Peptides against a protein of PDB entry 7Q4I. Designs and how they scored, part 74

Target 1, 281 residues: chain A of PDB entry 7Q4I
Amino acid sequence: HENSTIAERLYSEVRVLCWIMTNPSNHQKKARHVKRTWGKRCNKLIFMSSAKDDELDAVALPVGEGRNNLWGKTKEAYKYIYEHHINDADWFLKADDDTYTIVENMRYMLYPYSPETPVYFGCKFKPYVKQGYMSGGAGYVLSREAVRRFVVEALPNPKLCKSDNSGAEDVEIGKCLQNVNVLAGDSRDSNGRGRFFPFVPEHHLIPSHTDKKFWYWQYIFYKTDEGLDCCSDNAISFHYVSPNQMYVLDYLIYHLRPYGIINTPDALPNKLAVGELMPEI

## One batch from the design tools (peptide; aimed at target 1 W215 Y219 Y240)

Design b2_p29_4 (made by RFdiffusion4)
Pose (drawn by RFdiffusion4):
Structure b2_p29_4 (pose): chain A 281 residues (1-281), chain P 29 residues (1-29)
Amino acid sequence: as target 1 above (281 residues)
Amino acid sequence: ELEELLEEEKEEYEELVEEENEEKLEELE
């Protein structure tokens, strides 16, 4: 048995809308498994696709398929969410169909931040954007104010926001958000461990590639060697998670426990004023 | 059957990491 009263209170206090980027080829292979595992724990779940689907209730964006249209799908998804869901949630998560998210840990991290604070969170990378951009695969989450500025202020101005539908979806949204004074938040825990991860847990716990010009060590904004110390007890996301591994992570995280070891929750920080972030690590 | 599934999942993961690394290295150059 479990006492989930604290998480149920945060469920109502910190509304998270999750949108999943997918395509028709992945509707049954991947997107279904996201809905059956971590997707149902969001306040609202939306599958953004190029075609409709009964099982997912997928939204067909006026955007073609291919890696060259991922940026177009991101712009159309946030426009659709602003048009129809801006007051349905406080926080707006973008995730792929191979992202796994512990939604309860996302509500824990977001609790102190005002949805009116213009901020977004994720795994922070250094290149192409001065304040950094968030890994698309690790998932990134925008405040309601960040979604308003993106749709209302950045998309209508081609100098601030790339108008073509090509490019790395995460780098482009990183540029549009920096251009409209949306802050790149720090998602690490108070001990400095990461919460958002672009790879499976094994790749961060046992880093096989050893600082040998591998892109990850050059891209990471906050320097770390990772290893067995890499990851927070309140980590939020992993990526390149197979459909089968969605169910395994669900079992090991939510069901399997060592008898007699009770997780005691850290106290929630006090709420922050509009425009304020937590003290830097 | 379980061992074959785990080996396929590992190979698929390694392929993705290699493809992404190749693309990222070209960008860094």

Design b2_p29_4_s1 (made by RFdiffusion4, then SolubleMPNN; from b2_p29_4, 16 letters changed)
Fold by OpenDDE base, seed 2:
Structure b2_p29_4_s1 (fold): chain B 281 residues (1-281), chain A 29 residues (1-29)
Amino acid sequence: as target 1 above (281 residues)
Amino acid sequence: EEKKKKEEEKKKLEKLIEEAEKKAREELE
């Protein structure tokens, strides 16, 4: 017997629309495995592609395929969400078709925040954007107000948001969001541990004599520890997760239980007022 | 280009991890 009462409460109170960035060549190879694993725990799941797929619930966006079109796809995806789905959720997660997300942990992080607060969360990087930007691969989540500001205020203004479809998707949205005063939130837990990860768990958990020259250490906004202290017990996302690894993670997280260990959830924090953020740790 | 760079860095990191795991196994043996 599993007690999921608090998770069910958060499912209702912290509604998350997940949109998955994919392409037609990955519908069967990757995207369907997201749908069969962690994506089923979103309140709404949409696959953003260049071709429609009714089995996948994929939307054909008016964009080309390729790395140079990722920014274009992100803009069109959020336009589509704003036009059709802005009231279907409180929070709007972007993930890749090789991102794995523990949606319950994301709801826990988001619970105190108002969806009317202009904020977004993810793995914060420090370059290019003064307040930082969220890593595209780790996935990032916008409040409803952040989506509104992005689509209504930023996108129509070439001075605030890049009109071309070229550029690093995560950097460009980060610039746009900063320009409309959407805050780059701190997604770390109370112990200062990260929740959104741009790599697989193994890359973060194993203390590697990683060369300090590794780009990741230069990009991270917050200092992170290596080893078991790298990652929150309530971690939200990992990137570069293969389809097979998604099923493994689903099994390990939701099915595998050590006998005799019962986890009791911590009490929920107080809800914040509109515009209020949790203090940075 | 950035995605390509990240993928390349991922591969480098994977190699480093593999090497670290190998060393750890050798130290335990």
Scores: peptide ipSAE 0.024, ipTM 0.557, DockQ to the pose 0.041
OpenDDE base, seeds 1, 3, 4, 5: peptide ipSAE 0.023, 0.009, 0.023, 0.024; ipTM 0.534, 0.395, 0.546, 0.530; seeds 4, 5 fail the geometry check

Design b2_p29_4_s2 (made by RFdiffusion4, then SolubleMPNN; from b2_p29_4, 13 letters changed)
Fold by OpenDDE base, seed 3:
Structure b2_p29_4_s2 (fold): chain B 281 residues (1-281), chain A 29 residues (1-29)
Amino acid sequence: as target 1 above (281 residues)
Amino acid sequence: ELEELLEKEKKELEEKIEKLQKKYEEELK
């Protein structure tokens, strides 16, 4: 019943490798549910862990477990991707095992960009990094060139990239990427609505759900509204999504349809040249 | 991550509020 011709085209033209940050204790509890839901829509799906799991397709990275090793895992994950998978995709998404991603909406956002443009996208935060950095929980996507610069130029240089495995993962990669001139892109839609979200849909969609003093409003790089205007119709990700909520979202987004309402997708934008970005709004 | 710590703190506060509400309802019975 559905016409997926454009989605199929984008699946071919905008190839996405998704790597999932996980650990052995979450393989069955969380990561498996990513694989069974949104992760199946990636061109390549890899779970980055400290232990191998053949059922999950998990890679054992040479890192310890715990919060203090998240930055270490991210560095090793991108090294692994660069070594084994750099040509398998055009774009490289990091997500957590409790992040839900609408991959088609991400492909739509990425379509005009060259993968040879040194850029990355996500929920942009303003502290600590001059150009901003992308929230770790919302997930962030690097171009192929961004991955190359990160692994080849940034990681080997302690002046450009933190050698220790400690620190906030998203801040540290943001610093490294800035230091190699990878641009922190604007992921907002043409109406200025966000696409990557560091919380569950409820926390963004419900007006006054959070106090105005909530840290998020001080961290967000771009001004955003609460309520339905908070979020793009082409939203890409949400964080703190439980395994059960992943199946609910998968049903609501991909299966549930209001009878008699036909959605006509917008035309694809023009392709940008290498190094060009969409104008900021 | 700072975000996760803050989210945990929020959940703890929500649980505390729920417990207080239940206690209040029990005292009104």
Scores: peptide ipSAE 0.028, ipTM 0.572, DockQ to the pose 0.039
OpenDDE base, seeds 1, 2, 4, 5: peptide ipSAE 0.015, 0.016, 0.020, 0.028; ipTM 0.542, 0.532, 0.573, 0.579; seed 5 fails the geometry check

Design b2_p29_4_s3 (made by RFdiffusion4, then SolubleMPNN; from b2_p29_4, 13 letters changed)
Fold by OpenDDE base, seed 2:
Structure b2_p29_4_s3 (fold): chain B 281 residues (1-281), chain A 29 residues (1-29)
Amino acid sequence: as target 1 above (281 residues)
Amino acid sequence: MKEEELKKEKEELEKKIKELEEEKLKELE
C-alpha cells in the first residue's frame, strides 16, 4: 500500500556507496546491525576494518586500531574506494558503526548536485578549518569529484594533506578537502534545519538546559534551534545509536504509520550545473 | 509519572552528553 516510486527513482539516479568505519571487535556487536538495518538501503555497503570478514563484507585496511589511527583508516578507506569502487556510486558516505542514516533523505538532499561538483556534506563545524569541516560521527558524504581530488591531489602532497595517521579524523580530512577546493556544503533544509546530527535524536529534540558552555554550541557552523525545530523532517543521520536503537528507528521510520495521515513529498528541485551550489538560506 | 520519567531520562542524557564531551576533547588532542 506504500508508494515508493520517487524513492526508487532516487535510488537509481543518486547512487550512494556507504563505507562504515569499524574494527574487528565491533563486527558482530555493531557493524552487523548496520548491515541489517539502514545499510541495506545503500547502493553499495562496505565495512572498513583492520580484519577481513566475508560475512560482513569487511575490508582489511593496512592500518592499526585505536582513536589515534582513525585518520589513517579514513585515508586508506578512500584510497580503496577510489581504486575499486569510484564508478560504483555518485556519492560516498562515511559513517561509524553507531551512526544511523536515512539514505532516502540523503538522496533527496544530493539530487540537485552533480557528482562532478567538488563538494561534501555533513554536520558542519566551524573550528580549525576556515570553510568548516564535517563532524565525523554524524557521517559525511563526498561527491565522486571530491573523492578524486582527495585521493589524487591531496593525499600525495604532504603540504596539502597530513601524511601521518594522527589527529582528529574529521578535522584532517576537512583540511585536506579545503586545500584542494572541495567545498563544505550546507546540508540544512529550506527551513534552515539541520539534517546531519552528531548525537542521538533525543539529545537534539529535548530542550536541554544545556549550559551555553557546551562545546557543541561553539562548534556548530550554523545556528540551530533547540527542541522540535532542531531537526529537519528530512533528517539524514544520527550518531551514538545503539544496535537496539537501530532496529527501533528502522521500525519507526519505515514501518510505523499514523493511520489516515498521508505524506506527499515535495517536488524535486532543478538539477544544478557542475560547480553550482544551492542558494544560501 | 510521565514528568518524572522525562526528568530521569533528561538526567541520563545529560550524563551521556558529559561523557561524549570528554571523548570528543580526547579526539582533538
Scores: peptide ipSAE 0.021, ipTM 0.563, DockQ to the pose 0.249
OpenDDE base, seeds 1, 3, 4, 5: peptide ipSAE 0.016, 0.020, 0.020, 0.023; ipTM 0.536, 0.558, 0.567, 0.538; seed 5 fails the geometry check

Design b2_p29_4_s4 (made by RFdiffusion4, then SolubleMPNN; from b2_p29_4, 16 letters changed)
Fold by OpenDDE base, seed 4:
Order: sequence, then structure tokens, then C-alpha cells
Structure b2_p29_4_s4 (fold): chain B 281 residues (1-281), chain A 29 residues (1-29)
Amino acid sequence: as target 1 above (281 residues)
Amino acid sequence: EKKKELEEEKKKLEKKIEEAEEIANKELE
């Protein structure tokens, strides 16, 4: 027996629309497993594709397939969200069809923030964008105001946002968001531990598995440790999660319990004013 | 001992695959 009262409260107070980047070839292979696992914990779940799939709840965006169109798909996805769903949620998560997300932990991180604050969160990278940008694979979450600014202010202006569909989608949205004064938030916990991860848990949790020359260490905006101290106890996302691993993670996180060890949730922080951020750690 | 070495090698390979995939994604940027 679990006490989900606080999770239920956060589900109602911190509404999250999750949109999943996918393609028709991955509807059955990957996307359906998101729907069957962590995606069911979103307030709204939409799969953004080039083809409609009524079983999956996939939307056919007016974009081509391929890596060179990911930025185009991201732009069209947020246009679609703004047109149809901007009031259905407070926060808007982009994830890949191989991203796993602990939505409750994301709601906990987002709870103090106003959705009218122009902010977004994820795994912050330092290159290309002065304030940083969020890794596409780890998933990133925009406030409602961030979505509004992106769609209404950035996208229509070629000087603020790339009109072409080419380029790295995460870098390009990061540039656009910076240009409309959407803040790249700090998603780290109170101990300075990361919450959004561009790799599977094993890559972050196991020390000395990465070469120190690995690009990731040059890309991360915040210094992070390896091992068990790498990751928040309230971690939000992991990338390159296979369909099978999604079910394993669902079991481990939501079903498997050590007998006699019951975690009591920490008290919720105070809500911030509009435009206010948590102090950087 | 050999099983442990193989498990460690497997983990290293899995990590290298993920690293390569992420590098490939960044090189396409």
C-alpha cells in the first residue's frame, strides 16, 4: 500500500503535456512502449510524427522524416501544441521515443515555478548558446510562457529563430529561446545533482566507464560527479532507454519496494513569483 | 573471474555504443 496523495496533488497542480518525437517506423517499435510505461503518467501525451496513428495518438506533422528534419518537426510540434493544447497543461515536455521520464520527479522540480515564467529545463549543455541549451535526448520541458514566446515571438522572426528545418533541434530551439529571453533553468537538485540525463542510468552511475575526453564532459554546463553521486534521488530522465528497459524501469521505480523502507516525501518548497528562479547551487 | 570480466566488457561496450550514438547526433549538429 502506497500513499500517493502528494503525487496526486502534484498531478493536478503541475500539469504536464508530454510530446514524444517519433516517426512511423518507430510507432510500434518504440513509441507504444512509452505510452505503456512512463507516458501514462503525463497529463496529456502526444506522439509527434509524420503519419497519423490513432492507436498511438500520433499526430502527422507537415514535415519530412530524417535527422535533417528534427528541427522542423520540433517547430511544428510546438506550433501544434500552441494551437491546440496550450491551456491543457502548465509545462510542455519534449522527449524522444527512447527517453524514459519519471514524471513525478519532474513535477516536484517544477512545483515552485510559475508556468508564466519564461523558463525551460533539461540537461544543460554549454556550447553554441551563451546561456546554454538543453540536450534533446534527455528531454526538455518548457513553461507555458516559454512555448508562447517560442511560437509567437521567435518562430515568425528569421533573425530570432532559424527558418530552415536543418540543424540540431536542441541547439536551434536553445538559440530561439535565448533570443526571446526564455531562461535556461538549472535542473539540479539541492545537492547539485543532475536530474536530466542524456544517457542510460548505467553510464552515469558507474564511475570510470567514460573516457575523460568524452565530449559529454566538455558539453555539460554544470560540473557533475560520476558514480552514485552523479544523479539526484529525484532524477527525471534518461536517454537511450530500450523498450525493454522502459518496463524494467517502471517495475523498479513504481513497483519494487524494499520491505520496511518507506520514503516519506520531503516538504514542498515555497512557490516562486513570476519570473523568479531558484537560487543556483 | 572470466564472467566478471565479460560483464565488465559488455558494460564498456554498451557505453561505447551510447557514446557513439550521442557523438553521431552531435556531429550532425
Scores: peptide ipSAE 0.021, ipTM 0.592, DockQ to the pose 0.150
OpenDDE base, seeds 1, 2, 3, 5: peptide ipSAE 0.021, 0.018, 0.015, 0.018; ipTM 0.596, 0.566, 0.514, 0.570; seed 1 fails the geometry check

Design b2_p29_5 (made by RFdiffusion4)
Pose (drawn by RFdiffusion4):
Structure b2_p29_5 (pose): chain A 281 residues (1-281), chain P 29 residues (1-29)
Amino acid sequence: as target 1 above (281 residues)
Amino acid sequence: PEYFEYEDEFEANESNFGMFLFALLRDLR
């Protein structure tokens, strides 16, 4: 058994809308498994695709397929969410169909922040954006104010926001958000361990590539060697998670427990004023 | 970006060992 009263209270206090980038080829292979595992734990779940689907209730964006249209799908998805769901949630998560998210830990991290604070969170990378950009695969989450500025202030101005539908979706939204004074938040825990991860847990716990000009060690904004210390007890996301591994992570995280070891929750921080972030690590 | 070059490598990993280890370390903390 489990007492989930605390998480149920945060469910209502910190509304998270999750949108999943997918395509018709992945509707049954990947997107279905996201809906059956972690997707149902969001306050609202939306599958953004180029075609409709009964099972997912997928939204067909006026955007073609291919890696060259991922940026177009991001712009159209946030425009659609602003048009139809801006008051349906406080936080707006973008995730791929191979992202796994522990939604309860996302509500824990977001609790102290005002949805009116212009901020977004994720795994922070250094290149191409001065304040950093968030990994698209690890998932990134925008405040309601960040979504308003992106749709209302950045998309209509081609100098601030790339108008073509090509490019790295995460780098482009990182540029549009920096250009409209949306802060790149720090998602690490109070001990400095990461919460958002672009790889599976094994790759962070046992880093095989050893600082040998591998892109990850160059891109990471906050320096870390990772290893067995890499990851927070309240980590939020992993990526390159297969459809089968969605169910395994669900089992190991939510069901399997060592008898007699009771997780005691850390106290929630006090709410922050509009424009304020937590003390830096 | 260079991270697109390594997608096949990352997608090929389907070991559950790391997931188990992570869950255990998380519960012991």

Design b2_p29_5_s1 (made by RFdiffusion4, then SolubleMPNN; from b2_p29_5, 14 letters changed)
Fold by OpenDDE base, seed 4:
Structure b2_p29_5_s1 (fold): chain B 281 residues (1-281), chain A 29 residues (1-29)
Amino acid sequence: as target 1 above (281 residues)
Amino acid sequence: PPMYEFEEEFLSDNSIKGFELFALLRYLR
């Protein structure tokens, strides 16, 4: 038996709606496996698609498929959430159907923040957007206020938010959010370690993981330490996780335990006031 | 290029997944 009391508390106090970017061809191949693994730990789980699927709980958004429509799908997804679900959660996670998320670690990161603070978190990239934007693949989480500002203030104004459905969805939402003063938060842990991880190809990173010419190092907003300090012990997300690997991760993270080792959770930080952020590291 | 443009061009089925890569990086000494 395991003591989950603090996780249960955070489940109640830090409510997360997860919406999964998917398409009809991936309902069975990918999305279903999200539902069967980490998606179970969301307070609400919705799959955003172009076709309805009652078994999956997929919503048919009025958008076309393909990468050129991802921005359109993102806009419609958040409109749908705002209309139907804005009070069902405090935080609203976008993830891909091949993103794996440790929701408890995300709740831990989010705990001090008010959902009325206009903020969002993820893997912050520096190009194109002054404050940075969150990588789409790593997943990103908006506060309730961020969703409100995005849908109500940004989307209706073509000067603030791109009306066309083309473009990189993560960059475009990042521009829109900046234009309505939604802050791009720092998702790093207290040691400055990253928590949200996009996919990085082996052939570009592993042979020369320190090569500053690699696009990832050019895009990452915060300098990350190498070696043991590269990655948080409370990591939140990983991208390009296969369906089979989702089950492996679920087993390793939630079921497999070394006998005689008892994990004690760190104390929760103090809650911040509305509009306050944690100090940057 | 934006992440999505890079992913379309360079992503392969044989690439190390995000968690595998960063797990490896964690244990590099």
Scores: peptide ipSAE 0.113, ipTM 0.746, DockQ to the pose 0.284
OpenDDE base, seeds 1, 2, 3, 5: peptide ipSAE 0.039, 0.094, 0.027, 0.052; ipTM 0.686, 0.721, 0.701, 0.732; seeds 1, 2, 5 fail the geometry check

Design b2_p29_5_s2 (made by RFdiffusion4, then SolubleMPNN; from b2_p29_5, 13 letters changed)
Fold by OpenDDE base, seed 2:
Structure b2_p29_5_s2 (fold): chain B 281 residues (1-281), chain A 29 residues (1-29)
Amino acid sequence: as target 1 above (281 residues)
Amino acid sequence: PPFYDYEEEFLSDESIEGFKLFALLRQLR
């Protein structure tokens, strides 16, 4: 018997639309496994592709495939969401078809924030954007107001948002969002530990595998500790997760239980006013 | 940069073991 009362409450109060960046070649190979694992815990799940797939619930966006079109796909995805789904959720998560997300932990992080606050969360990187930007691979989540500002205020203005479809997707959206005063939030837990990871946990947990010269340490906005303190107990996302690993993670997180250990969830924080952020840690 | 094609490196059997360890450690806390 599981006590899911708080998780059920958050499912209703913190509605998340997850859109998955994919392509037609990955519909069966990767995307369907997202749908069968963590994606089922989103309030709405949409796969953004270049081809329609009714079995997957994939949308054909008017974009080409390849890394040089990811920015174009992101723009069209959020335009589509704004037009068709802006009221279906409070928060709008971008993830890749090899990103794994613990949606309950994301709802917990988002709970105090108003969806009308212009904010977005993810793994914050420091280069190129003054306030930082969120790593594309780790996934990033926009408030409803952030989506509105992005689509209505930023995208139509070439001075605020790049009109071309080329460029690093995560950097370009980060620039656009900054230019419309969408805040790059702090997704760290109360202990200062990260929640969104652009890699698998192994690379974060084992310092010996990370050369100090690894680009990641130069890109991270917040200093993180190495080892077990690298990662929140309420971690939200991991990147480069294979389909097989998604099923393993689903089993380990949602099914496997140590006998006699009962986790009591912490009390929910107070809700913030519109425009208010949690204090920096 | 986010364009590193680390996908093949992270999809190794070793990465699965790392996930198992991480998930186990989280459950024990």
Scores: peptide ipSAE 0.021, ipTM 0.659, DockQ to the pose 0.623
OpenDDE base, seeds 1, 3, 4, 5: peptide ipSAE 0.017, 0.023, 0.022, 0.019; ipTM 0.554, 0.695, 0.655, 0.641; seeds 3, 4, 5 fail the geometry check

Design b2_p29_5_s3 (made by RFdiffusion4, then SolubleMPNN; from b2_p29_5, 13 letters changed)
Fold by OpenDDE base, seed 4:
Structure b2_p29_5_s3 (fold): chain B 281 residues (1-281), chain A 29 residues (1-29)
Amino acid sequence: as target 1 above (281 residues)
Amino acid sequence: PPFFEYEEEYLSDNSIEGFILFALLRQLR
């Protein structure tokens, strides 16, 4: 017996549209497994591709394939969302087809924020963008207002947003969002632990798994610890998750339970006014 | 080396981490 009442409440109050970056070659290999696992917990799930797939609910965006076009795909994806789905959700998550997301934990993080606040969350990196930007692989979530500003204010202005489709998509959207005063939020929990992760759990949880000179430690905006203290108990995302591992994670997170241990949810925080952020930890 | 198992994912990833990891993998060959 599981009580999901609070999760159901958050499902209704914190509506999330998840769009998945994919391509036709990955529809069956990767994207389908997102749809069969964590993607089911989104209020709306859309796969952004270059080819339509009715089984997957994939949209054919007017972009070419290949790494150099992913920024273009991101721009077109958000244009599509703004045109067709801006009122279907409060928050708009970008994830890759190898990103795993615990949507309930994301709703918990987002709950206090107004979707009319120009903010976005993810794994914040410090280079290239003054306020930071969110890792593309870890996934990042925009408020409705952030999407509006991105599509309506940033994209039409080449001075604010790169018109060319080249570049790292996460860096480029980060620049655009900064230029329209969308805030790069702090996604850490109350203990200062991260919630969005650009790698698999193993790479974050195992101490000294990476050298101290590893680029990640230079790129991460907030200092983080290694080991179990690396990651929030309410972690939201992991990247480079294989299709098989998505099912494993689904089982471990949603089905496997230690007998006699009952998790009691923390009380929901107070809602913030429009434009307010949680205090930085 | 860590991350070697995800080479295909790095190739498809246009994120900054994907670029970096791909570059690192090339240096290790």
Scores: peptide ipSAE 0.272, ipTM 0.822, DockQ to the pose 0.054
OpenDDE base, seeds 1, 2, 3, 5: peptide ipSAE 0.265, 0.316, 0.050, 0.146; ipTM 0.817, 0.836, 0.675, 0.724; seeds 2, 5 fail the geometry check

Design b2_p29_5_s4 (made by RFdiffusion4, then SolubleMPNN; from b2_p29_5, 16 letters changed)
Fold by OpenDDE base, seed 1:
Structure b2_p29_5_s4 (fold): chain B 281 residues (1-281), chain A 29 residues (1-29)
Amino acid sequence: as target 1 above (281 residues)
Amino acid sequence: PPFLEFEEEYLSDTSIEGMILFALRRWLS
């Protein structure tokens, strides 16, 4: 038996639309496993593809496939969301079809923020964008106002947002969002631990003999440690998660319990005013 | 190398880290 009262409250008060970046070749291989695991905990789940799939709930965006079209797909995905779903949620998560997300932990992070605040969260990287940008693989979540500004203010203006469909989608959206004053938020917990992760749990949790010259350490916006101190107890996402690992994670997080250990959740913080952010850690 | 010990079939080029990891794998191969 489980008490999910607070999770149910957050499900209703912090509505999340999850859109999954996928392609027709991955509908059965990857995307369906997202739908069968963590994706079912989103308030709304949409798969953004180049081909329609009614079984998966995949949308055919007017884009080509391939690495050079990922930015184009992201632009069309958010245009589609704005046109059809902007009022269906408060927050809008982008994730890959190999990203695993603990949606309850994301709702907890987002709870104090107004969806009318122009802000987005994820694993913040520092290169290319002054305020930073969020890792595409780790997943990133936009407020409703951030989506509005992106689609209505940024996308139509080639001076604010790249018109070409080429480039790294996460870098390009980061540039666009900065240009319309959408803030790159801090997703770390009160202990300064990260919540969004661009790799599998194993790579973050197990201290590796990583050279300080490894690209990741040059890209992270906030300094982080390796090992168990790397990750928040309320971590939100991991990337490069295989379909089989998604089911394992679902079991470990939602079903497996150490007998006799009871977790008491922290109290919810006070809600912030529109435009207000949490204090820096 | 660290952070590269995962199945190649699960590499995604949808993100900057995916692009970097793909490039690193090709460079190291």
Scores: peptide ipSAE 0.265, ipTM 0.776, DockQ to the pose 0.066
OpenDDE base, seeds 2, 3, 4, 5: peptide ipSAE 0.257, 0.254, 0.243, 0.259; ipTM 0.774, 0.774, 0.771, 0.778; seed 2 fails the geometry check

Design b2_p29_6 (made by RFdiffusion4)
Pose (drawn by RFdiffusion4):
Structure b2_p29_6 (pose): chain A 281 residues (1-281), chain P 29 residues (1-29)
Amino acid sequence: as target 1 above (281 residues)
Amino acid sequence: DPEIEAERDSDNEYWQNSIDAGKLLDLPN
């Protein structure tokens, strides 16, 4: 058994809308499994695709397929969410169909922040954007104010926001958001451990590639060696998670527990004023 | 899962090529 009263209270206090980038080839292979595992724990779940689907209730964006249209799908998805769902949630998560999210830990991290604060969170990378950009695969989450500025202020101005549908979706939204004074938040825990991860847990717990010009060690904004210390007890996301591994992570995280070891929750921080972030780590 | 592994490796190669080129590259199809 489990007492989930605290998480149920945060469910209503910190509404998270999750949108999943997918395509018709992945509807049954991947997107279905996201819906059956962590997707149902969001306040609202939306599958953004180029075609409709009964099982997912997928939204068909007016955007072609291919890696060259991922940026177009991101722009159209946030335009659609602003048009139809801006008051349906406080926080707006973009995730791939191979992202796994512990939604309860996302509500824990977001609790102190005002949805009116212009901010977004994720795994922070250094290149191409001065304040950093968030890994698309690890998932990134925008405040309601960040979604308003993106759709209302950045998309209509081609100098601030790339108008073509090509490019790295996460780098481009990083540029549009920096250009409209949306802050790149710090998602690490109070001990400095990461919460958002672009790889499976093994890759962070046992880093095989050893600072040998591998892109990850150059891209990471906050320097860390990772290893067995890499990850927060309240980590939020992993990526390159197979459809089968979605169910395994669900089992090991939510069901399997060592008898007599009770997780005691850390106290929630006090709410922050509009425009304020937590003290830096 | 070979498909996930292939995807991951492809993405790693893309990010590495972007570093080597000194700029952001277009996404291949």

